# Peptides against a protein of PDB entry 7AL2: the designs that were tried, part 65

Target 1, 85 residues: chain A of PDB entry 7AL2
Amino acid sequence: YEIMLIRPKTIDDINYVVDQVLEESNPVILDLSFLEKESPANFKLAGEKIKQMRSNYGAEALLLSRCNDKNLIIIAPKGVSLVRK

## One batch from the design tools (peptide; made by RFdiffusion4, then SolubleMPNN)

Design b2_p22_4_s4 (from b2_p22_4, 10 letters changed)
Fold by OpenDDE base, seed 5:
Structure b2_p22_4_s4 (fold): chain B 85 residues (1-85), chain A 22 residues (1-22)
Amino acid sequence: as target 1 above (85 residues)
Amino acid sequence: MEIGEFKSKEEEDEFIDSLVNS
């Protein structure tokens, strides 16, 4: 698999993440900081998509780093285990 | 700087739920 990195800015970017996780079975490292600061509605949408992927498809999510200028999470498709040591 | 380490599914759920409220 590939690991995708994206700082989504649009709904299309959010849907790209969904496609990568669910269709391509690729983990995605997300920086949600742009949406969080610039688009509350799309930030909420991104969160809902993450919830859906977790609830319906067995995806996992893990917070990598969060501070004032970063909101990094990884979303992994079912079959790719996220482990923190 | 915050780094997430979930000890349970409940903690993961709480984190995900909090995303949309941030």
Scores: peptide ipSAE 0.114, ipTM 0.686, DockQ to the pose 0.511
Fold by OpenDDE base, seed 2:
Structure b2_p22_4_s4 (fold): chain B 85 residues (1-85), chain A 22 residues (1-22)
Amino acid sequence: as target 1 above (85 residues)
Amino acid sequence: MEIGEFKSKEEEDEFIDSLVNS
């Protein structure tokens, strides 16, 4: 698999993330900071998609870093294990 | 907030769930 890195800015980007996780089985490292600042509606949508992937498809999500300017989360598809030490 | 600050996976999950109201 590949590990995708993206800072989504549009709905198309959000759907790209969903496709990478669910269709391509690629983990995605997301920076949600742009959406959080610039589009509350799309930030909410992104969050809903993440929750749906976790609830319905067995995806996992881990927070990597949250501070000013960053909201980094990794989403892994079912079958790719995220291990926190 | 950085990875490793959560006491458990459950706390991590709760935080992720709290990112947005839905």
Scores: peptide ipSAE 0.144, ipTM 0.714, DockQ to the pose 0.496
Fold by OpenDDE base, seed 4:
Structure b2_p22_4_s4 (fold): chain B 85 residues (1-85), chain A 22 residues (1-22)
Amino acid sequence: as target 1 above (85 residues)
Amino acid sequence: MEIGEFKSKEEEDEFIDSLVNS
């Protein structure tokens, strides 16, 4: 698999994340800081889709880093385990 | 905030909920 890195800015970007996780089985490292700052509606949408992927498809999500200028989350598809040492 | 670890699915849910609520 590939690890995708993206800072979503549009709904198309959000749907791209969903496709990568569910259709391509690729982990995605997200920076949600743009949406959080510029589009509360799309930020909420992104969160809802993350919840759906976790709830319905066995995806796993972990916070990597959150500060003033970034909100980094990794979403792993079912079958790719996230391990912290 | 650093790397998050979840003790349970409930903690994971709470984390994700907090993201969309902030």
Scores: peptide ipSAE 0.119, ipTM 0.678, DockQ to the pose 0.434
Fold by OpenDDE base, seed 3:
Structure b2_p22_4_s4 (fold): chain B 85 residues (1-85), chain A 22 residues (1-22)
Amino acid sequence: as target 1 above (85 residues)
Amino acid sequence: MEIGEFKSKEEEDEFIDSLVNS
């Protein structure tokens, strides 16, 4: 598989993340800082998509780093385990 | 906050909710 890196800015970017996780079975490292600052609506949408992938498809999410101006998360599809050592 | 650890799906849900509600 491939590991995708993206800082989404649009709804198209959010849907791209969903496609990568569910259709391509690729983990995605997300920087949500742009949406968090610039679009509360799209930030909420991204959160809902993550919830849906976790609840319905067995995806996992792990916080990598979060501060005032940074919000990094990895989303992994079912079959790719995220292990904290 | 740095790399997170989730002991359960409920804890993971709480984290995701906190993101959306920030």
Scores: peptide ipSAE 0.098, ipTM 0.669, DockQ to the pose 0.444

Design b2_p22_5_s1 (from b2_p22_5, 11 letters changed)
Fold by OpenDDE base, seed 2:
Structure b2_p22_5_s1 (fold): chain B 85 residues (1-85), chain A 22 residues (1-22)
Amino acid sequence: as target 1 above (85 residues)
Amino acid sequence: MEEFLKELKEWGVEVYEDTKIE
């Protein structure tokens, strides 16, 4: 598999994340800082998509870091485990 | 910050105590 890196700016970008996780089974490291600042509605939409991927498809989600210009979350599909050492 | 963490919890995003949050 591949690990995708993206900073979503549009609804199309959000749907791209969903496709990568659910259809391609690729983990995605996403930076939500743009949406959080520029589009609260789409930020909430992204969160709802994360919830759906977890609840309905067994994805995992983990906050990596949040600072002034980064809001990093990794989403892993059901077949990929996130393990902390 | 509390609102942010509340949303993450609702979304089911895991947050470790040592995670850097500013």
Scores: peptide ipSAE 0.769, ipTM 0.948, DockQ to the pose 0.844
Fold by OpenDDE base, seed 5:
Structure b2_p22_5_s1 (fold): chain B 85 residues (1-85), chain A 22 residues (1-22)
Amino acid sequence: as target 1 above (85 residues)
Amino acid sequence: MEEFLKELKEWGVEVYEDTKIE
């Protein structure tokens, strides 16, 4: 698999994330900082998609870090485990 | 910050205690 990195800005970007996780089985490292600041509606949409991927498809989501300019979340598809040591 | 953490919880995003949040 590949690890995708994206700072989504549009709904198309959000759907790209969903496709990567569910169809391609690729983990995605998201930076939601743009949406959080510039589009509350799409920020919420992104969160709803995360919830759906977790609840319905067994994805796992973890906050990596949040600072003034980054809001980093990793989403792992079912079959890819996030392990903390 | 409270709003953010509330949303994460609603989305089911895991947050470790030592995660850097500013």
Scores: peptide ipSAE 0.770, ipTM 0.948, DockQ to the pose 0.835
Fold by OpenDDE base, seed 3:
Structure b2_p22_5_s1 (fold): chain B 85 residues (1-85), chain A 22 residues (1-22)
Amino acid sequence: as target 1 above (85 residues)
Amino acid sequence: MEEFLKELKEWGVEVYEDTKIE
């Protein structure tokens, strides 16, 4: 698999994330800082997609860090385990 | 910040205690 890095700015970008996780089974390191600042509606939409991927498809999501210019979340598809030691 | 964390919890995004949040 590949690890995807993306800072989504549009709904198409959000759907790209969903496609990578659910159809390609690729982990995604997601920066939501643009949507949080520029589009509260699409920020909420992104969150709803995360919830759906987690609850319905066994994906896992973890906040990596949040600051003024970055909001980093890793999303792992079912089959890729996030392990902390 | 508290509202942000509330949303993450609602979405099922895990947050560790030592995570950097500003």
Scores: peptide ipSAE 0.770, ipTM 0.948, DockQ to the pose 0.892
Fold by OpenDDE base, seed 4:
Structure b2_p22_5_s1 (fold): chain B 85 residues (1-85), chain A 22 residues (1-22)
Amino acid sequence: as target 1 above (85 residues)
Amino acid sequence: MEEFLKELKEWGVEVYEDTKIE
């Protein structure tokens, strides 16, 4: 698989993330900072998609870091485990 | 900040205690 890195700016980007996780089974490291600042609605949408992927498809989501210009979350598809040592 | 963490919890995004959050 591939690890995707994306800073979503549009609904299309959000759906791209969903596609990568669910259809391609690729982990995604996403930066939600743009949406959080520029589109509260799309930020919420992204969160809802994360919830759906986690609750319905067994994806795992983890906050990596949050600051003013970065809001990093990794989403791993089912079968890819996030392990902390 | 609290709102953000609350939403993450609702979405099921895991947050470690030592995670940097500003």
Scores: peptide ipSAE 0.769, ipTM 0.948, DockQ to the pose 0.825

Design b2_p22_5_s2 (from b2_p22_5, 12 letters changed)
Fold by OpenDDE base, seed 2:
Structure b2_p22_5_s2 (fold): chain B 85 residues (1-85), chain A 22 residues (1-22)
Amino acid sequence: as target 1 above (85 residues)
Amino acid sequence: MKEFEEFLKEYGVEIFDDTEIE
């Protein structure tokens, strides 16, 4: 599999994340800082998509980093485990 | 910060104890 990196800016980008996780079974490291700052509605939408992927498809979501200009979250599909050392 | 923590909780994003949140 591949690990996808993206800083979503549009609804199309959000849907891209969903497609990568659910259809391609690729983990995605996404930076939600743009949406959080520029589009509260799409930031909420991104959260809803994360919840849907977790609840309905067994994906996992983990916060990697939260600072001034970064909001990094990894979404892993059911076939890829996130394990803490 | 509370708002973001609520976001994480609401949508089920896990947080490790050693992860710093600013």
Scores: peptide ipSAE 0.648, ipTM 0.894, DockQ to the pose 0.830
Fold by OpenDDE base, seed 3:
Structure b2_p22_5_s2 (fold): chain B 85 residues (1-85), chain A 22 residues (1-22)
Amino acid sequence: as target 1 above (85 residues)
Amino acid sequence: MKEFEEFLKEYGVEIFDDTEIE
């Protein structure tokens, strides 16, 4: 698999994340800072998509970093485990 | 920050103890 890196700016970008996780089974490290600042509606939509991937497909989501200019979250598909030791 | 924490809770994004949050 590949690890995808993206800072979504549009609905198309959000759907790209969903495609990568659910159809390609690739983990995605996404930066939601643009949507949080520029589009509350699409920021909410991104959250809803994360919840759907978790609830219906067994994906996991983990916050990696939060600061003024970054909002990094990793989303892992069911076939890839996030392991803490 | 409180608003963002509520976002994480609502949509099920986990937070590790060692994660830096500002």
Scores: peptide ipSAE 0.647, ipTM 0.894, DockQ to the pose 0.863
Fold by OpenDDE base, seed 5:
Structure b2_p22_5_s2 (fold): chain B 85 residues (1-85), chain A 22 residues (1-22)
Amino acid sequence: as target 1 above (85 residues)
Amino acid sequence: MKEFEEFLKEYGVEIFDDTEIE
């Protein structure tokens, strides 16, 4: 698999994340800082998509870092485990 | 911060015990 990195800015970007996780089985590290600041609607949409991937497809979502200018979350598809040492 | 914590809880994003959130 590949690990995708993206800072989504549009709905198309959000859907790209979904496609990578569900169709390509690639983990995605996404920075939601742009959406959180610039588009409350799309920020909410991103959250809804995360929930859907988790609830319906067994994906995992984990917050990596949160500060004023950073909002990093990793989403792992089913079959790729996030393991803490 | 509180609003973001609600986001994480609502959509099921896990947090490391030692992850600092600002």
Scores: peptide ipSAE 0.648, ipTM 0.894, DockQ to the pose 0.777
Fold by OpenDDE base, seed 1:
Structure b2_p22_5_s2 (fold): chain B 85 residues (1-85), chain A 22 residues (1-22)
Amino acid sequence: as target 1 above (85 residues)
Amino acid sequence: MKEFEEFLKEYGVEIFDDTEIE
């Protein structure tokens, strides 16, 4: 699999994330900082999509880093386990 | 910060104890 990196700016980008996780079975490292600042509605939508992927498809979501300019979250498909040493 | 933490809780994003949050 591939690990995708994206800073979503549009609904199309959000849907791209969903497709990568659910259709391609690729983990995605998200930076949600743009949506959080520029589009609260789409930021909420991104959250809802994360919840849906977790609840319905067994995806995992983990916060990697939070600072003023970054909001990094990894979404892993069911086939890829996030393991902490 | 509280709003962001509520976002994580609401949508089920896990947080590790060693994760930096500002």
Scores: peptide ipSAE 0.646, ipTM 0.893, DockQ to the pose 0.849

Design b2_p22_5_s3 (from b2_p22_5, 14 letters changed)
Fold by OpenDDE base, seed 4:
Structure b2_p22_5_s3 (fold): chain B 85 residues (1-85), chain A 22 residues (1-22)
Amino acid sequence: as target 1 above (85 residues)
Amino acid sequence: MEEFFKELEEWGVEIFEDTKIE
């Protein structure tokens, strides 16, 4: 698999994340900072998609860091384990 | 920040205690 990196800005970007996780089985490191600041609606949508991927498809989601200009979350598809040493 | 953490909890995003949050 590939690890995708994206800072979503549009609904198309959000759907791209979903496609990568569910259809391509690729983990995605996403930065939600743009949506959080510029589009509360799309930020909420992104979160809802994360919840759906977890609840319905067994994806795993982990916050990597949060600061003024970054809101980094990794979303891993089922079968890809996030391991902390 | 409280709203942020509330959202993460609702979405089921895990947070480690040592995660850098500013």
Scores: peptide ipSAE 0.716, ipTM 0.931, DockQ to the pose 0.882
Fold by OpenDDE base, seed 1:
Structure b2_p22_5_s3 (fold): chain B 85 residues (1-85), chain A 22 residues (1-22)
Amino acid sequence: as target 1 above (85 residues)
Amino acid sequence: MEEFFKELEEWGVEIFEDTKIE
């Protein structure tokens, strides 16, 4: 698989994330800082998509880092485990 | 910050104790 990196800015970007996780089975490291600042509605939408991917498709989601300039979350498709050591 | 964590919890995003949060 490939690991996708994206800082989504639009609904199309959000849907791209969903497609990568569910259709391509690629983990996605996404930075939600743009949406959180510039589009609260789409930030909420992104979160809802994360919830849906987890609840309906067995994806996992983990906060990697949070600061003023970055809000990094990894989403792993079913079959790719996030393991802490 | 409190609202942020509430959102993550609602979305089911896991958070480790040692996660960098500023």
Scores: peptide ipSAE 0.717, ipTM 0.931, DockQ to the pose 0.896
Fold by OpenDDE base, seed 3:
Structure b2_p22_5_s3 (fold): chain B 85 residues (1-85), chain A 22 residues (1-22)
Amino acid sequence: as target 1 above (85 residues)
Amino acid sequence: MEEFFKELEEWGVEIFEDTKIE
């Protein structure tokens, strides 16, 4: 698999994340800082998609960092385990 | 920040105790 890195700015970007996780089974490191500042509606939409991927498809989501204009979350598809040691 | 954490909890995003948050 590949690890995708993206800072979404549009709904198309959000749907791209969903496609990568659910269809391609690729983990995504997601920076939500742009949406949080520029589009509260799309920020909320992104969060709803995260919830749906977890609840319906067994994805995992973890906050990596929140600082210095970064809002980093990793989303792992079912089959790719996030392990803390 | 409280609103942010509330949203993360609602979305089911895990947060480690040692996560850098500023």
Scores: peptide ipSAE 0.716, ipTM 0.931, DockQ to the pose 0.870
Fold by OpenDDE base, seed 2:
Structure b2_p22_5_s3 (fold): chain B 85 residues (1-85), chain A 22 residues (1-22)
Amino acid sequence: as target 1 above (85 residues)
Amino acid sequence: MEEFFKELEEWGVEIFEDTKIE
C-alpha cells in the first residue's frame, strides 16, 4: 500500500481522503490546519468523515501533532495497524 | 484547546499522553 499525505482545502480533498482509506486501503496523514482556520464548516465535515470511517468501516485514527500551523492526524484503514513502541 | 479535545473524542481520534501539542 501507499501512505498518502494531504492538507485538505476543499470538500473534494476531503472526499479524496475517504476514497484513499476506504477504496484504496491506503493510510492517510492529513493536516487539518487549513480547514480549521479557513473553513470551520468543512473542518467539522472532515471530523464527521473520520468518525464514520472508524465507526462503520473499522478505520483507526490517531493525532500525531498539533501546533500553530499543523494539525496532523493519521487515518489507517482496517487491516493496517497503528502500533506504539 | 478544550473544544479541540472534545471534538477529537467525539470523532474517536486517539491521543497519546506524550503527543506534542502547542
Scores: peptide ipSAE 0.716, ipTM 0.931, DockQ to the pose 0.896

Design b2_p22_5_s4 (from b2_p22_5, 9 letters changed)
Fold by OpenDDE base, seed 5:
Order: sequence, then C-alpha cells, then structure tokens
Structure b2_p22_5_s4 (fold): chain B 85 residues (1-85), chain A 22 residues (1-22)
Amino acid sequence: as target 1 above (85 residues)
Amino acid sequence: LEEFLKFLKEYGVEVFDDTEIE
C-alpha cells in the first residue's frame, strides 16, 4: 500500500480521502487545519466521513498532533494496523 | 480547543494521553 498525505480544502478532497481508504486501502495522513479554520461545514463533513469509515468499514482514526495551525489525523483502512510502542 | 475535543469525541478519533494538543 501507499501512504497518502493531503490537506483537504474542498469536498472533492474529502471524497479523495474516502476513496483512498476504502477503495485503494491506503492509509491517509490528513491535515484538517484548513477546513477547521475556513469551512465549518466541510470540517463537519470530514468528521462524518471519518465516522462512517470507522463504523461501517473498520477503519481506524488517530490524532497525530494539533499545534501550530496543524491538525494531523491518520486514517488507516481495515487490515492496516496502527501500533504504538 | 474545546470545540476540537468535541469533534474528536463525536467522530471517534482516537487520542493518546501524550499527544500534543493546543
């Protein structure tokens, strides 16, 4: 698999994340800082998509960091385990 | 910050105790 990195700005970007996780089975490290600041509606939408991927498809979501106007979350598809040592 | 923590909880984003959050 590949690890995708994206700072989504549009609904198309959000859907890209969903496609990568569910269709391509690629983990995605996303920076939600743009949406959080600029689009409350799309920030909420991103959250809803994360929940859907977790609840319906067994994805995992983990906060990596929130600081200096970065909001980093990794979404891992089912079959890719996030392990902390 | 409080609203962001609500976001994490509502949508099920896992957070470790030592994660840096501002």
Scores: peptide ipSAE 0.773, ipTM 0.950, DockQ to the pose 0.751
Fold by OpenDDE base, seed 1:
Structure b2_p22_5_s4 (fold): chain B 85 residues (1-85), chain A 22 residues (1-22)
Amino acid sequence: as target 1 above (85 residues)
Amino acid sequence: LEEFLKFLKEYGVEVFDDTEIE
């Protein structure tokens, strides 16, 4: 698989994340800092999509860091385990 | 910060104790 990196700015970007996780089975490291500041509605939408992927498809979501205007979250599909050593 | 923590909890984003959050 590939690990995708994206800082979503639009609904299309959010849907791209969903497609990568659910259809391509690729983990996604996303930076939500743009949406958090510029579009509260789409920030909420991103959260809802994360919840849907977790609840319905067994995806995992983990906060990597929130600092220096970066809001980094990794979303892993069911087949990819996030392990902390 | 409080609103962000609320976001994480509401949508089920896991957070480790040592994660940096500003």
Scores: peptide ipSAE 0.772, ipTM 0.950, DockQ to the pose 0.755
Fold by OpenDDE base, seed 2:
Structure b2_p22_5_s4 (fold): chain B 85 residues (1-85), chain A 22 residues (1-22)
Amino acid sequence: as target 1 above (85 residues)
Amino acid sequence: LEEFLKFLKEYGVEVFDDTEIE
């Protein structure tokens, strides 16, 4: 698989994340800092999509960091384990 | 910060205790 990196700015970008996780089975490291600052509605939408992927498809979501104008979350599809040592 | 923590909880984003959050 591939690990995708994206800083979503539009609804199309959010749907791209969903497609990568659910259809391509690729983990996605996303930076939500743009949406959090510029579009509260789409920031909420991104959260809802994360919940849907977790609840309905067995994805995992993990906060990597929130600092220095970055809001980094990794979404892993079912079958890709996130392991902390 | 409080609103962001609420976001994480509401949508089920896992957070480790030592994760940096500003």
Scores: peptide ipSAE 0.773, ipTM 0.950, DockQ to the pose 0.767
Fold by OpenDDE base, seed 4:
Structure b2_p22_5_s4 (fold): chain B 85 residues (1-85), chain A 22 residues (1-22)
Amino acid sequence: as target 1 above (85 residues)
Amino acid sequence: LEEFLKFLKEYGVEVFDDTEIE
């Protein structure tokens, strides 16, 4: 698989994340800082999609950091385990 | 910060205790 990195700015970007996780089974490192600042509605939408991927498809979501205009969350599809050493 | 923490909880984003959050 591939690891995708994206800082979504539009709904299309959000749907791209969903497609990568669910259809391509690729982990995504997601920077939500743009949406959090510029679009509360799309920020919420991103959250809803994260919840859907977790609840319905067994994805995992983990906050990596929130600082310095970065809001980094990794989303792993089912079958990819996130492990902290 | 409280709003963001609410976001994490509401949508089920896991957070480790030592994760940096500003």
Scores: peptide ipSAE 0.773, ipTM 0.950, DockQ to the pose 0.784

Design b2_p22_6_s1 (from b2_p22_6, 14 letters changed)
Fold by OpenDDE base, seed 2:
Structure b2_p22_6_s1 (fold): chain B 85 residues (1-85), chain A 22 residues (1-22)
Amino acid sequence: as target 1 above (85 residues)
Amino acid sequence: SPLPQEVIEEGERLQAERQARL
């Protein structure tokens, strides 16, 4: 698999993340800071899709960093284990 | 540490509060 890195800005970017996780089985390192600041609607949409991937498809998510200008999360498909010490 | 879902939900809450003030 590949590890994708993206700071989504559009709905297409959000759907790209979903496709990478569910169809390509690639983990995605996601920075939600743009959506959080610039698009409440798309930020909510991104959150809902992440929740759906976790609830319905066995995806896992791990917070990497949260500060003033970053909201970094890794999302992994079911077949990829995320380990945190 | 909070789960990513909790962080996202908190952000959504804050945005909703800001919208309510406008």
Scores: peptide ipSAE 0.032, ipTM 0.563, DockQ to the pose 0.044
Fold by OpenDDE base, seed 1:
Order: C-alpha cells, then sequence, then structure tokens
Structure b2_p22_6_s1 (fold): chain B 85 residues (1-85), chain A 22 residues (1-22)
C-alpha cells in the first residue's frame, strides 16, 4: 500500500480520501485545517465520511496534531493497524 | 489524546457558535 497525504479543499478531495481508503486500501494523512476555516459544510461532510468509514468499514483514525495552523489526522483502512505508544 | 471524531465535532461546535454570534 501507499500512504497518501492531502489537505482537502473541495468535495472532490473528500471523495478522493474515501476512494483511497475504501477502494485502494491506502492510509491517508489528512490536514483538515482548510475545510475547518473555509467551509463549515464541507468540514462537517468530511467528519461524517470519516465516521462512516470507521463505523461501516472498520477504518481507524488517529489524531496526529491539532493546533491553530493544522488539523492532522491519519485514517487507515481495515487491516492496517495504527499503533500509538 | 482526543479521538479524531471528537476533534472534528469540537471544530463543528466552534463554527456553529461563531455563526450564531453573527
Amino acid sequence: as target 1 above (85 residues)
Amino acid sequence: SPLPQEVIEEGERLQAERQARL
């Protein structure tokens, strides 16, 4: 698998994340800071998609960094284990 | 550490509060 990095700005970017996790089985490191600042609706949509992937497909998510500048989250497909020490 | 879902929901809450103040 590959690890994808993206700072989504559009619905297309959100759908790209979903495709990478569910279809390509690639972990994705997301920076949600753009959506959080610029689009409340798409930020909410991104959150809903992440919750759906966790609930329905066994994806895991882990917060990497949260500050005023960045909102970094890794989401991994089922079968890729995320370990926090 | 907070779960990503909690961070996202907190962000949504903050945005809603900001919009309510407008």
Scores: peptide ipSAE 0.046, ipTM 0.568, DockQ to the pose 0.045
Fold by OpenDDE base, seed 5:
Structure b2_p22_6_s1 (fold): chain B 85 residues (1-85), chain A 22 residues (1-22)
Amino acid sequence: as target 1 above (85 residues)
Amino acid sequence: SPLPQEVIEEGERLQAERQARL
């Protein structure tokens, strides 16, 4: 598999993340900081999509970094285990 | 430490509060 890195700015970017995780089975390192600052609606949408992937498809998510200008999360498909030590 | 879901929800709350003040 590939590990994708993206800082989404549009709905198309959000759907790209969903496609990578669910269809391509690729982990995604996701920075939500742009949406958090610039688009309340799309930020909420991204959160809902992540919740759905976790609840319905067995995806996992782990926080990598949270600060003023970063919100980094890794999202892994069901076949990839995320472990925090 | 909070899960990513909790971080997102907290961010949404803070953003809503900021918007309400405008």
Scores: peptide ipSAE 0.037, ipTM 0.557, DockQ to the pose 0.047
Fold by OpenDDE base, seed 3:
Structure b2_p22_6_s1 (fold): chain B 85 residues (1-85), chain A 22 residues (1-22)
Amino acid sequence: as target 1 above (85 residues)
Amino acid sequence: SPLPQEVIEEGERLQAERQARL
Protein backbone atom coordinates (compact mmCIF):
# COMPACT_ATOMS: atom_id res chain seq x y z
CA TYR B 1 0.00 0.00 0.00
CA GLU B 2 0.89 3.68 -0.21
CA ILE B 3 0.65 6.35 2.46
CA MET B 4 -1.06 9.47 1.15
CA LEU B 5 -0.43 12.96 2.51
CA ILE B 6 -2.99 15.69 1.96
CA ARG B 7 -4.19 19.03 3.30
CA PRO B 8 -7.72 19.10 1.90
CA LYS B 9 -9.22 22.37 0.67
CA THR B 10 -12.37 21.23 -1.15
CA ILE B 11 -15.13 18.65 -1.03
CA ASP B 12 -13.35 16.85 -3.85
CA ASP B 13 -10.30 16.52 -1.61
CA ILE B 14 -12.42 15.10 1.20
CA ASN B 15 -13.96 12.54 -1.11
CA TYR B 16 -10.48 11.70 -2.37
CA VAL B 17 -9.49 10.81 1.21
CA VAL B 18 -12.50 8.53 1.56
CA ASP B 19 -11.68 6.83 -1.72
CA GLN B 20 -8.06 6.28 -0.71
CA VAL B 21 -9.02 4.68 2.60
CA LEU B 22 -12.01 2.59 1.56
CA GLU B 23 -11.34 1.71 -2.07
CA GLU B 24 -7.56 1.80 -2.35
CA SER B 25 -6.85 0.63 1.21
CA ASN B 26 -4.21 3.33 1.63
CA PRO B 27 -3.54 5.10 4.93
CA VAL B 28 -3.86 8.88 4.77
CA ILE B 29 -2.03 11.49 6.80
CA LEU B 30 -4.54 14.31 6.89
CA ASP B 31 -4.08 17.98 7.81
CA LEU B 32 -7.48 19.55 8.48
CA SER B 33 -6.09 23.00 9.31
CA PHE B 34 -7.22 24.64 6.07
CA LEU B 35 -10.82 23.50 6.39
CA GLU B 36 -10.83 24.39 10.08
CA LYS B 37 -9.94 27.98 9.19
CA GLU B 38 -11.73 28.51 5.91
CA SER B 39 -14.83 26.30 5.74
CA PRO B 40 -16.82 25.29 8.81
CA ALA B 41 -19.24 23.30 6.66
CA ASN B 42 -16.55 21.24 4.94
CA PHE B 43 -14.69 20.82 8.22
CA LYS B 44 -17.81 19.26 9.70
CA LEU B 45 -18.27 17.10 6.61
CA ALA B 46 -14.73 15.78 6.94
CA GLY B 47 -15.38 14.89 10.56
CA GLU B 48 -18.58 13.07 9.71
CA LYS B 49 -16.88 11.02 7.02
CA ILE B 50 -14.03 10.08 9.36
CA LYS B 51 -16.57 9.00 11.96
CA GLN B 52 -18.39 6.90 9.37
CA MET B 53 -15.20 5.20 8.22
CA ARG B 54 -14.37 4.31 11.82
CA SER B 55 -17.85 3.19 12.81
CA ASN B 56 -18.92 1.34 9.69
CA TYR B 57 -15.75 0.15 7.97
CA GLY B 58 -13.33 -0.56 10.77
CA ALA B 59 -10.95 2.26 9.91
CA GLU B 60 -8.66 3.54 12.64
CA ALA B 61 -7.70 7.13 13.27
CA LEU B 62 -4.92 8.52 15.42
CA LEU B 63 -4.10 12.09 16.38
CA LEU B 64 -0.59 13.12 15.35
CA SER B 65 -0.55 16.82 16.22
CA ARG B 66 -3.04 19.45 17.32
CA CYS B 67 -2.50 23.18 17.81
CA ASN B 68 -4.07 26.46 16.73
CA ASP B 69 -2.83 26.16 13.15
CA LYS B 70 -2.58 22.40 12.74
CA ASN B 71 -4.85 19.38 12.94
CA LEU B 72 -2.95 16.28 11.85
CA ILE B 73 -4.39 12.79 11.98
CA ILE B 74 -3.64 9.48 10.32
CA ILE B 75 -6.51 7.37 9.03
CA ALA B 76 -5.81 3.72 8.32
CA PRO B 77 -8.07 1.25 6.54
CA LYS B 78 -9.12 -1.99 8.16
CA GLY B 79 -6.21 -4.39 7.84
CA VAL B 80 -3.54 -1.77 8.47
CA SER B 81 -2.83 -1.60 12.17
CA LEU B 82 -1.98 1.64 13.93
CA VAL B 83 0.07 1.06 17.05
CA ARG B 84 1.07 3.69 19.58
CA LYS B 85 4.33 2.97 21.39
CA SER A 1 -5.88 11.43 24.60
CA PRO A 2 -8.82 12.67 22.58
CA LEU A 3 -10.10 10.80 19.57
CA PRO A 4 -9.73 12.56 16.21
CA GLN A 5 -13.47 13.11 16.00
CA GLU A 6 -13.40 14.85 19.36
CA VAL A 7 -10.56 17.06 18.15
CA ILE A 8 -12.57 18.01 15.08
CA GLU A 9 -15.64 18.86 17.13
CA GLU A 10 -13.61 20.97 19.52
CA GLY A 11 -12.05 22.80 16.59
CA GLU A 12 -15.47 23.60 15.21
CA ARG A 13 -16.54 25.03 18.55
CA LEU A 14 -13.45 27.22 18.78
CA GLN A 15 -13.92 28.45 15.23
CA ALA A 16 -17.52 29.43 15.94
CA GLU A 17 -16.47 31.36 19.02
CA ARG A 18 -13.75 33.20 17.10
CA GLN A 19 -16.16 34.17 14.34
CA ALA A 20 -18.65 35.48 16.87
CA ARG A 21 -16.03 37.94 18.13
CA LEU A 22 -15.43 39.44 14.70
Scores: peptide ipSAE 0.034, ipTM 0.564, DockQ to the pose 0.049

